# Designs tried in a protein design run: peptides against a protein of PDB entry 3T6J. Part 48

Target 1, 375 residues: chain A of PDB entry 3T6J
Amino acid sequence: PIVESYIGFIESYRDPFGSRGEFEGFVAVVNKAMSAKFERLVASAEQLLKELPWPPTFEKDKFLTPDFTSLDVLTFAGSGIPAGINIPNYDDLRQTEGFKNVSLGNVLAVAYATQREKLTFLEEDDKDLYILWKGPSFDVQVGLHELLGHGSGKLFVQDEKGAFNFDQETVINPETGEQIQSWYRSGETWDSKFSTIASSYEECRAESVGLYLCLHPQVLEIFGFEGADAEDVIYVNWLNMVRAGLLALEFYTPEAFNWRQAHMQARFVILRVLLEAGEGLVTITPTTGSDGRPDARVRLDRSKIRSVGKPALERFLRRLQVLKSTGDVAGGRALYEGYATVTDAPPECFLTLRDTVLLRKESRKLIVQPNTRLE
Target 2, 372 residues: chain A of PDB entry 3T6J as posed
Amino acid sequence: PIVESYIGFIESYRDPFGSRGEFEGFVAVVNKAMSAKFERLVASAEQLLKELPWPPTFEKDKFLTPDFTSLDVLTFAGSGIPAGINIPNYDDLRQTEGFKNVSLGNVLAVAYREKLTFLEEDDKDLYILWKGPSFDVQVGLHALLGHGSGKLFVQDEKGAFNFDQETVINPETGEQIQSWYRSGETWDSKFSTIASSYEECRAESVGLYLCLHPQVLEIFGFEGADAEDVIYVNWLNMVRAGLLALEFYTPEAFNWRQAHMQARFVILRVLLEAGEGLVTITPTTGSDGRPDARVRLDRSKIRSVGKPALERFLRRLQVLKSTGDVAGGRALYEGYATVTDAPPECFLTLRDTVLLRKESRKLIVQPNTRLE

## One batch from the design tools (peptide; made by RFdiffusion4, then SolubleMPNN)

Design b1_p11_3_s4 (from b1_p11_3, 7 letters changed)
Fold by OpenDDE base, seed 1:
Structure b1_p11_3_s4 (fold): chain B 375 residues (1-375), chain A 11 residues (1-11)
Amino acid sequence: as target 1 above (375 residues)
Amino acid sequence: MTGTFYAEDYL
């Protein structure tokens, strides 16, 4: 077997400022079969990057072919178990030296084990489909999230010598129609500038890339889905995201007006974006459960994913990228915190929904690490 | 730093 490992201060999600890494490590075995799918995605990455909703001037100047491997984790030491990883976590290195992606396949498999009777917030008609395609859709989402989410976009930088990595005269901000008016100065990083929102903002961008690109036929083909199966994978991926946005409310602390989990905050933001799109794309309906207590249902209109959802996500994702590229912290914070705000305002009444989410919360699953023997 | 997609939130 091919063994991979890493160790060190890597992820900073537990740092409110997104700067200090938490010590973690893993040992894993390469899953060759699943890795082959991700390698096909890598082979298409350069072309798929062009499908992202920003000008080439906001994308990396040079495509660097990354590694992507599916891993079966033997042991993981850390506070959280990832489904996927993109490293290094430094944008400059990602742009100049490259990066590696991994999907923790057996961790994902655990996440797929959902009992129908315990599946909350979905319509009955969606439950079987959701159970069937949650796993495959998650593979697609993780692959896109890591490779083309975290692996995309350019930061505009002025170096220590005063030189720019972009043409100030010709590069136009697609949101304003004006020349680029802000950038990263020497020594400034994504994390240093965007600070408290950096991690969640980037996760939101990556998740949005996943949703956006999963609509591309080539992506589904790479993962082996065609026809009705491909459409079901798309539907379930989007459905999972909007459901996750609702579930995310568990991780919001109203008293402190803060989020305790960056990915969940990101998913809530996406939910808000898709709700804002309107036109019946997403509907969250408070209901009464069989136990007589509050419940809720999330509905996603499949027929409106491409017509309503995609354009809304496109615009939002472009804005995320433009603000990131230009180092526009004020604009980025205004945008992101606006969508991340949780109130009890109608029609959604998110604080009330949060109570429902908490009421329906299940006990956290215990993930037990395996033993592996070579005989 | 933003390199990890956590599975815990989907469990």
Scores: peptide ipSAE 0.046, ipTM 0.787, DockQ to the pose 0.686
Fold by OpenDDE base, seed 5:
Order: C-alpha cells, then structure tokens, then sequence
Structure b1_p11_3_s4 (fold): chain B 375 residues (1-375), chain A 11 residues (1-11)
C-alpha cells in the first residue's frame, strides 16, 4: 500500500486569533479507487473555478494543478480528526506554490453512522433518503470544499516594492462597481488581518463553494451520480448543511458570546443566509417529541434550491470572496458576525432552539484505530 | 495559519 503521513504545527482552529498552529499528525493509506474520483475532479478544476460567482479578476491568475488523494486513516494524533484537508494554510503559498488536498475517506464513513431512530431534527419522509445519500453527498461536499473552496480565489496584494498583483485601473469590485480600494500589504496575511473570524469565515466560504458547485452536473457526473440520484445527492447535501447549521448551536457559548468550532459557526452562518432567503426554502419548526419534551424539525424545499437557495448563496459567497480578496476586514467582520450572531429573537428564537439541540444531543463518537493486515 | 480541514465535529 501507499502510505502517507504528515506531522507538525498545521491547523490553527484552537487559537482564538486563528494564527498559531496546533501540533498534529497522521498516518494513512491511499485509497486508490476513491483517489481516482478526486483526480477527475482535479482534471475539471480549472473549468469549475470559472463557475464560481466572482469575476476572473478575483480568481487566481494561474491555475496550479493540485494533488488530491483519498486516504484511509490508520492513526490521527490531534485534538480533532478532519474529514478533509487542504494545505498549506497560507493563501500566499496556495497562490504561488500550489496546494495538496486530502480526503480522509474512512473518517467520512464514521462521522455519519447514525441509526434512523436516533436521527434528529429531520422530517420522517427525509430520514431514509438522508441516511442513503449522506455519505455520498459528503464525499462531494468535502471534495469541493477542499479543492475548489480553499483552493479558489485571489488575494489582492501590494508587494514590498509597491507592485500590485492586479490592475488597479481596470479591476472593478463587483459589489460596489468601483475600483479596488483595499488590498493586502507586504507582511499582511489572511489570518493576520481577519484574526478571530479568519478560520470560520474561510470555512464558511469553502462550505458555500461546496453547496454552490454541487449543483453543477459535471461535478455530480465526476462522482458517478446521474438522473434522480444526482438530484437526491444535491438535496441531501443541502439538507445536511441546514441541519448542521441547527446542530451548530451546541458549539455556541451564550455567556461568552463565542463559538467553539469554526466549521459549526460557518454552518450556522449558512443556515442564516438560507433562512434569510425566505420563500419557504428552509423552515425550522419547534415540535414536541414522543417523550413530551422539546424537539424541532428542519425542512428544506427541494424545489426551491435552485430558484431561491442558489441565488442567495451566490450573492453571499461573492460578498465573502470580494471582502476576502480586498482585505476589507471591517466589511467582512460586519457581514460575518451579523450572520453569526445568536439571539432569541423571533421567528427563529435560536437560543431557545439551542436548548432543544442540547436536549437532543447525541453521544460523542469514539474514533478507534483500525487493524491492518498484509494480504 | 487558518487551518483548512473539513469536519462535522473536530473538537
């Protein structure tokens, strides 16, 4: 088997300022069959990047073909095990040197091993479909999230010599219609500028890219889905995201007004965006469980994903990218923190829903190292 | 460093 490993100070999710890496490492075996799917995705990446909702001037000038591999993890040492990885975590290096993508395939399989009777917050009619397609849809989401999420977008930079990596006279901000007013100066990075929101903001952008591009037929074809199956994968991927946005409330600490997990905060933000879109796209209904205690149901109207959801996500995703590219911390923080705010305001009453989420909380899964054998 | 991995629950 082909063995891959990495070790070092890599991820900064546990740093309140999003800059200091946590020490972690893994040993894994290459899954050749699944890696082949990601190779096809890589082969289409340059074209798919053009489908993202920002002008080419906000995309990387030169496409650098990344490596993308599916790995079966033998062991992972760290505070948390991811489902996918995109490294390095430095946008400047991603733009100039390239990047590597990894899907931790067997982690994906474990994460969603939920029994039907324990599956919370879904309508009964969605449960079987959700169980069936959760895994496949997550493969799609992770692939897009890493490769085309984290692997997309340009940072506007003025180097130490005063040169710009963009044409100041011709590049137009699609949100304002004006010339570019801000950029990264020498020594400034994504993390240094956006600081406390940098990790979650970037995860939100990447998740949004996944949702947005999973609607593209070519993506679904690459993963082997066609016809009704493709539509079901789309539906379940979006349904999973809105459900995750509700589940995310577990990781909010009201007393401290802070989030404890970047990805969960990101998913809550996406939920808020899709709720704001209105028109019955997403509905969260408080209910009473069979035990007489509070419960809730999330409904996603499949027929409105493309007509309502996609445009809302498009606008939001473009704003995220434009603010990121231009280094507009004030605008970015205002946008992101606005959607990340958790109150008990009607109609959603998110703090009340949080109590319901905590009440229905599932036991934490134990990730156990697998046995291997030589055949 | 941003930390660029995807997970439902990583903490």
Amino acid sequence: as target 1 above (375 residues)
Amino acid sequence: MTGTFYAEDYL
Scores: peptide ipSAE 0.043, ipTM 0.768, DockQ to the pose 0.429; fails the geometry check
Fold by OpenDDE base, seed 4:
Structure b1_p11_3_s4 (fold): chain B 375 residues (1-375), chain A 11 residues (1-11)
Amino acid sequence: as target 1 above (375 residues)
Amino acid sequence: MTGTFYAEDYL
């Protein structure tokens, strides 16, 4: 088998300032069959990057073909096990030297163990579809999240010699209509500038890219979905995200006004964006469970994903990227923290919903280290 | 950067 491994101070999710890496490592075996799908995604990456909702001037100047591999993880040492990885974690290196993507296939496979009777917050009519397509939709989402999420966009930089990596006279900020007024100086990084919001903000951008691009027929085709199956994968992917946004409330600490998990915060932000879009796209309804205790239901109107959801996500995603590219920390923080704020304001009453989420919390899952054999 | 699933309770 082809064995891959990495080790070191890599991910900064446990640093409140997003700068210091946590020591982690894994040993994994390449899944050749699943890697083939991601290879096709890589082959289409340059074209798919053009579908992202920002001008080419905000994308990397030269496409660098990354590696993308599906891995079956034998052991993962760290505070958490991801479904995918994009490295290195430096945007400047990503755009100048390239990057590598991996999907942790057997971690994703945990999704296939979902039990219908334990599924919370979904309408009964959605449960079977959700169970059927959750796994496949995760494959799509992770692939897009890593390759075209983390792997997309350009940072505007002034180097140590004073040279810019963009034309100051011609590049226009699509949000303001003005010339670029801010950028990264030599030695400044994404994490150093955006600090406390950097990790979650970037995850939110990557998740949003996944949702946005999964609507593209070519993406679904790459993963082997066509017709009604493709539409179901799209629906379940979006449904999973809005449900995750509700589940995310578990990871909010009201007393400290902070989030304990960057990806969950990101998913909550996306939920807020889609709720703000209105028009009946997303509905969260408090209910009473069969046990007589508080419950809730999330409904996503499938027919409004493209007409309402996509435009809302497009605008939001563009803003995320523009603020990231220009190093506009003030604007980025205002935008992101605005959507990340959790209150008990109607109609959603998120703090009350949090109590329901906690009440309906499932038992903690145990990820068991797998075994493998050579034949 | 980590992928979609990264939580203590492993979604």
Scores: peptide ipSAE 0.056, ipTM 0.781, DockQ to the pose 0.462; fails the geometry check
Fold by OpenDDE base, seed 2:
Structure b1_p11_3_s4 (fold): chain B 375 residues (1-375), chain A 11 residues (1-11)
Amino acid sequence: as target 1 above (375 residues)
Amino acid sequence: MTGTFYAEDYL
């Protein structure tokens, strides 16, 4: 078997300032069969990057073909087990040297074991479809999230010699219609500049890329889905995201106005964006459970994903990227924190919904180290 | 730094 490992201070999610890495490591075995699927995605990456909702001037100047491997994890040491990884966590290195993606395949497989009777916040009519396609939709989302989410976009930089990595005279900000007015100076990085929102903001961008690009027929074809199956995978992927946005409220602390998990904050932000789109795309309805206690139902109108959801996500995702590229911390913070606020304002009443989420909270799943054997 | 899709979010 091919063995892969990494060890060191890699992810900074536990640092409030997004700068200091947590010590982690893994040992894994390459899953050759699953890796072949991601190689097909890599082969299409250069073309798919052009489908993202920003001008080529805001994308990397040169496409650097990354590695993408599916791994069966034997052991993982850290505060949390990822489903996928994109490294390095430095945008400058991603732009100039490239990056590597991994999917932790056996970790994803654990997520497939959903019991219908325990599945919260979904309509009964959606539960069977959700259970059927949750796994496949995760493969799509993780692949897009890592490869084309974290692997996309350009930072505008002025180096120590005063040279720009973009043409100041010709590059136009698509949001303002004006020339670029801000950039990263020498020594400034994404994390150092955006600080407290950097991790969650980037995860939100990556998740949004996943949702946006999963609508592309070529993406679904790469993963082996066509016709009705492709539409079901899209629906379940979007449904899972809006449900996750509701579940995310568990990780908000009202008394401190603080989010305790970057990915969950990101998913809540996406939920807010899709709710703001209106037109009946997403509906969260408070209900009463069979136990007589508060419950809720999330509804996603399948027919409005492309007509309402996609345009809303397109606008939002473009804004995220433009603000990131230009190093506009003030604009980025205003945008992101605006969607990340949790109040009890109607019609959503998110603080009340949070109480419902906490009431319906399931026990945390434990991941146990697997065994290997010779056959 | 960002680059990890945590499975805990979906488990």
Scores: peptide ipSAE 0.040, ipTM 0.772, DockQ to the pose 0.710

Design b1_p11_4_s1 (from b1_p11_4, 3 letters changed)
Fold by OpenDDE base, seed 5:
Structure b1_p11_4_s1 (fold): chain B 375 residues (1-375), chain A 11 residues (1-11)
Amino acid sequence: as target 1 above (375 residues)
Amino acid sequence: SSIAGDVYPVA
């Protein structure tokens, strides 16, 4: 078997300022079959980047072909084991030196161990589809999230010599219609500027890219889905995201008005965006469980994903990218924190829903090192 | 960056 490993100060999620890396390491074995799919995705990456909802001027000038490998983890040392990784975490390096992606395939499998009767917050009619397609849809999401999410977008920079990496006279901000008015100065980074929201904001952008691009037939084809299967994968991917947005409330601390998990905060933000889109796209309904205690149901209208969801996500995703590219921290923070705010305001009453989420919370899963053997 | 998997019931 082909063995891969890495070790070092990598992820910065535990740093409130998003700068200091946590010591992390893993040993894994390459999954050749799944890696082949990701290789096909990489082969299409340059073209797929053009499908993202921002002008080419806001995309990387030169496409740097990354590595993307699916790995089965044998051992992982760290505070949290991810489903996918994109490194380095520094956008400047991603743009100039390239990046690497990995999918931790067997980590994804852990998420699927839940029994149907314990699956919370879904309509009964959706449960079987969800169970069937959760895995495949998550593979798609992870691939897109890492490769085309984290791997996309340009930062406008003025270097130490005063030179810009963009044409100040011709590049137009698609949101304002004006020339670019802000950028990263020498020494400024994504994390240094956006600080406390940097990690979650970037995760939100990456997740949004996944949802947006999973609608593209070429993406589904790369992963081997066609026809009704492709549509079901799309549906379940979006359904999973809106459900995750509800589940995310577990990781909000009302007393401190803060989030404890960047990805879950991101997913809540996406939920808010899709709820704001209205038109019956997403509905969260408080219910009463069989035990007589509070419950809830999330419903996603699949027929409105493209007509309502995609445009809403497009606008939001473009705003995220534009604000990121221009280093507009004030605008970015206002936008992101606005959607990340958790109140008990109607109609959603998110704080009340949080109580329901906590009530229905499952025990934390333990991930144990697997055994290996020769065939 | 890394994407965290869903820890809640899926199936």
Scores: peptide ipSAE 0.043, ipTM 0.749, DockQ to the pose 0.302; fails the geometry check
Fold by OpenDDE base, seed 2:
Parts: structure tokens; sequence; C-alpha cells
Structure b1_p11_4_s1 (fold): chain B 375 residues (1-375), chain A 11 residues (1-11)
């Protein structure tokens, strides 16, 4: 088999300032069959990047073909095992040198195991569809999140010699209609500038790219979905995200006004964006469970994903990218922390919902070191 | 950077 590994100080999720990496490593085996879909996605990446909601001037100057491989993890030494990985974690290197993506296939396989009777916060009519398409839709989301999420966008930089990597006279900020007024100076990075919100903000951008681009027929075709199946995959992907936004409340600490998990904070932010869009797109309804205790249901109106959801997400995603590209920390923090704020204000009453989420909390799934054998 | 699945623990 083809073996891949990495080791070192790689991910900074455990650093509140997003700068210090945790030492981790893995050894994995390439899954050739599953890698084929991601290779097709790579082949379409340059075209799909043009579908993102920002001007070409805010995208990479030149396309660099990345690697994308599906891996079965044999051992993972670290505090957490992701479903997918994009490295290196430096935007400048991604822009100029390229990057690699991986999907951890056997991690996803564990996540796919769901018992219908234990599936929380969904309407009964959605449960079977959710169970059927959760896996496939998440494969789509992982591919988009890594390749076109983390792998997209440009940082505006002034180097140590004073040269800009963009034309100051012609590049226009699509949000303001004005010339670019801020950028990264020499030695400044995404993490150094955005600090406490950098990790979660970037994850939110990547997740938003996934939701936005999964609406594109070409993406679904790459993964082998068309017609009614494609529409179901879209629906379940969006449904999974809004459900995740509710589940995310488990990882919020009200007493400290902080989040303990960057990805879940990102998913809560997306939920807030889609709730703000209104028009019945997303509804969270408190209910009473069969045990007489609090419960809740998340409803997503399928018919409003493109008409209401997509435009809302487009505007939000563009703002995320523009603020990131220009190094506008004040604007970025105001935007992101605004959506990440958890209160008990009606109609959502998120702090009350958090109590419900905690009450209905299920045991977390675990990965146990697998074995290999010769047949 | 990565995407967290259902098995992604809080460190």
Amino acid sequence: as target 1 above (375 residues)
Amino acid sequence: SSIAGDVYPVA
C-alpha cells in the first residue's frame, strides 16, 4: 500500500491566539478508490474558484495544482482527529507554493454510523433522508472545505521592500467601492493580525465556501450526483450545517463568554447568518420530548436554499474574504464576533437552547487504532 | 487547517 505520514507542530487550534502549533503526527494508507473523486475535484478547481463571490483580484494570481488524497488513518497522535486536512497553514505559502489536501476516510466512516432513534433535533420526515445522505454530503463538504475553502483567496501584502502584490491604483474593494486602504505588512500574517478569531474565522470561511459551491451542478456531478439525488445531497448538506450550528452551543462557555471549539463556533456563526436571512429558511422550534423534558427541532426549507440562503451566504462570504484580504481586523472582528455572540434574546433564546442541547447530549464517537491484515 | 467531523474532540 501507499503510505503517507506527517509529523510536527502543525495545528494551532489549542492556542487562544492561533499562533503556537500542537505537536501531532499520523501514519495513513492511501485509499485509491476514494481518492478518484477528489482528483476530479482538483481537475475542476481552477474553474470552480471563479465561482466564488469575490473579484479575481481577491483570488490567487495564478492557479497552483494541489494534491488531494483520501487516507485511511492507522495512527493519529494528537488531541483530535479531523475529517480533512489542508496544509501548510500559511496563506502566503498557499498562494505562492501550493498546498495539499487529504480526506481521512475512515474517520468519516465512523461519523456515518447513526442510529435513527438517537438522532436529535431533526424533524421525523428528515431523519431517513439525513441518514441516507449525511455521508455523501459530508464528502462533498470536506472536499470543498479543504480545496476551495482553505485553498482560496488572496492576502494583500506589502513586502519588506515596499512592493505590493496588487495594483493599488486599479484594485477596488467590492464592499466599499474604493481603493484598497489596508493590507498585511512585512512579517504580518493572518494569525498574527486576527489572533483570537483567526482559526474560527477561517473555518467559517471554508465551511461557507462548501455550502455555497455545493449548489453548483458541476460539483455534484464530480461526486456522481445528479437530478433528485443531487438536490437531496444539497439539502442534507445545508441541513447538517444548521443542525451543527445548534449542536455547537455545547462548546460555548457562558461564564467566560468564549468558545472551546473553533469549527463549532464557525458553524454557529453560519446558523446565525442563515437565521438572519429570515423568510422561513431556517426555523428552530423548542419542543417537549417523549420524556417530558425540553427538546428542539431544526427545520430547513428546501425551496428557499437558492432564493434566500445562497444570497445571504454570498454576501456574508464576500465580506469575510474582503476583510481577510485587506487585513481589516477591526471590521473582521466586529462582523465575526457579532454573529458569534450567544445571548438569551428572543426569538431564538440561544442560552435556553444550549440547556436543551446539553440535556440531549450524546456520547462522542471515538476512533480506535485500526489494524491491517493480509488476505 | 482542517474540517472537524463528529469524532473531532475538544482538546
Scores: peptide ipSAE 0.178, ipTM 0.805, DockQ to the pose 0.456; fails the geometry check
Fold by OpenDDE base, seed 1:
Structure b1_p11_4_s1 (fold): chain B 375 residues (1-375), chain A 11 residues (1-11)
Amino acid sequence: as target 1 above (375 residues)
Amino acid sequence: SSIAGDVYPVA
């Protein structure tokens, strides 16, 4: 077997300012079959990057072929186990030296395994489909999230010598139609500028890339899905995201007006974006459970994913990228915090829905070190 | 960076 490992101060999710890394390490075995799919995705990455909704001037000048491997983790030392990893976490290094991607396949299988009778907030007609395609859709989402989410976009920089990594005279901001008016100065980083929203904002961008690009036929083909299966994978991926946005309310603390989990905050933001799109794309309906207590159902209109969902996500994703590239903290914070705000305003009444989410909360899964052997 | 969702600890 091929064994991979890493160790060090890697992830900064536990730092409110996104600066200080937590010491982390893992030992894992390569899953060759799934890795082959991710290698095909890597082979198409340069082309797929062009499908993202920003001009080439906002993308990396030179494509650097990254590594991507699916791993079955044997041991993970840290406060939590991720589903996927993109490293290094330094944008400058990602742009100049490259990056590595991994999917923790067995973590995905365990973390998102739910018995049908315990599956909350879905219509009965969607439950079997969700259970069937949850795993495959997660593989697609993680691959896109890491490789083309975290692995995409350019930061506009002026170095210590005053040189720019973009042509100030010719590069146009697609949102304003004007020349670039802000950038990162020497010593400034994504985390240093965007601070308290940096981690969640970036996760939101990466998740949005996944949803957006999973609509591309080539992506589904790479993962071996065609016809009705491909459409079901797309549907379940989007359905999972909007459901996750509702589940995210568990991680909001109303008394402190803060979020306790960056990825879940990101998923709530995406839910808000898709709800704002309207036209019946996403509906959250409060209901009464069989026990007579509050419940809820999330509905996603499959027929409106491309016509309503994609354009809404395209516009939002472009705005995220432009604000990130230009270092526009004021604009970025206004946009992101606006969607991340949780109130009890109608029609959604999210604080009331939060009570329902907490009431229906499933017990946290415990992941334990597996037993393995050589044969 | 990484994707984890609810498997990460809450602050």
Scores: peptide ipSAE 0.057, ipTM 0.802, DockQ to the pose 0.400; fails the geometry check
Fold by OpenDDE base, seed 3:
Structure b1_p11_4_s1 (fold): chain B 375 residues (1-375), chain A 11 residues (1-11)
Amino acid sequence: as target 1 above (375 residues)
Amino acid sequence: SSIAGDVYPVA
């Protein structure tokens, strides 16, 4: 077996300022079969990057072929186990030196073993489809999230010598139509500038990339989905995201106006974006459960994903990237915190929905670390 | 950075 491992101060999700890493380590075995799919995705990455909704001037100057491997985790030492990883966690290094992606396959397999009777907030007509395709669709999402989400975009930088990594005269901000007016100075990083919103903002960008690019036929083909199956995978991926946005309310603390999980905050933001798109794309309906207590249903109109959802996500994702590239903290904070705000304003009444989410909360899933042997 | 599942910790 091929063994991979890492150890050190790696992830900064537990630091409110996103700068200090938590000590983490894992040992894993390569899953060759699943890794082959991700290698095909890597082979198409350069072309798929061009499908992202920003000008080439906002993308990396040179494509650096990354590694992508599916891993079965044997041991993981840390506060929690992710589904996928993109490292290093430094945008400058990602841009100039390259990066590596991994999918933790056995983590995904365990996390999504949901019993139908316990599946909350979905219409009955969607439950079987959701159960069938949740795993495969999330494999697609993880691949896109890591490789083309975290692995995409350029930061505009002025170095210590005063040189720019972009042409100030010719590069145009697609949102304003003007020349670039802000950038990262020497010593400034994504985390140092965007601070408290940096982690969640970046996760939101990566998740949005996943939803946006999963609509591309080539992506589904790479993962082995065709015809009706491909459309179902797309539907379930989007459905999972909007459901996750509702579930995310568990991780919001109203008294402190604080989010306790960066990825869940990101998913809530995406839900807000898709709700704002309107036209019946996403509907959250409060209901009464069989127990007579509050419940809710999330509905996604499949027929409106491309016509309504994609354009809304395109505009939002472009804005995220432009603000990130230009180091526009004020604009970025205004945008992101606006969508991340949780109130009880109608029609959504998110604080009320939060009560429903908490009421329907299930016990936290546990991952028991396995062993392996040769037979 | 990473994508989190249901088992990802609270910050």
Scores: peptide ipSAE 0.184, ipTM 0.812, DockQ to the pose 0.409

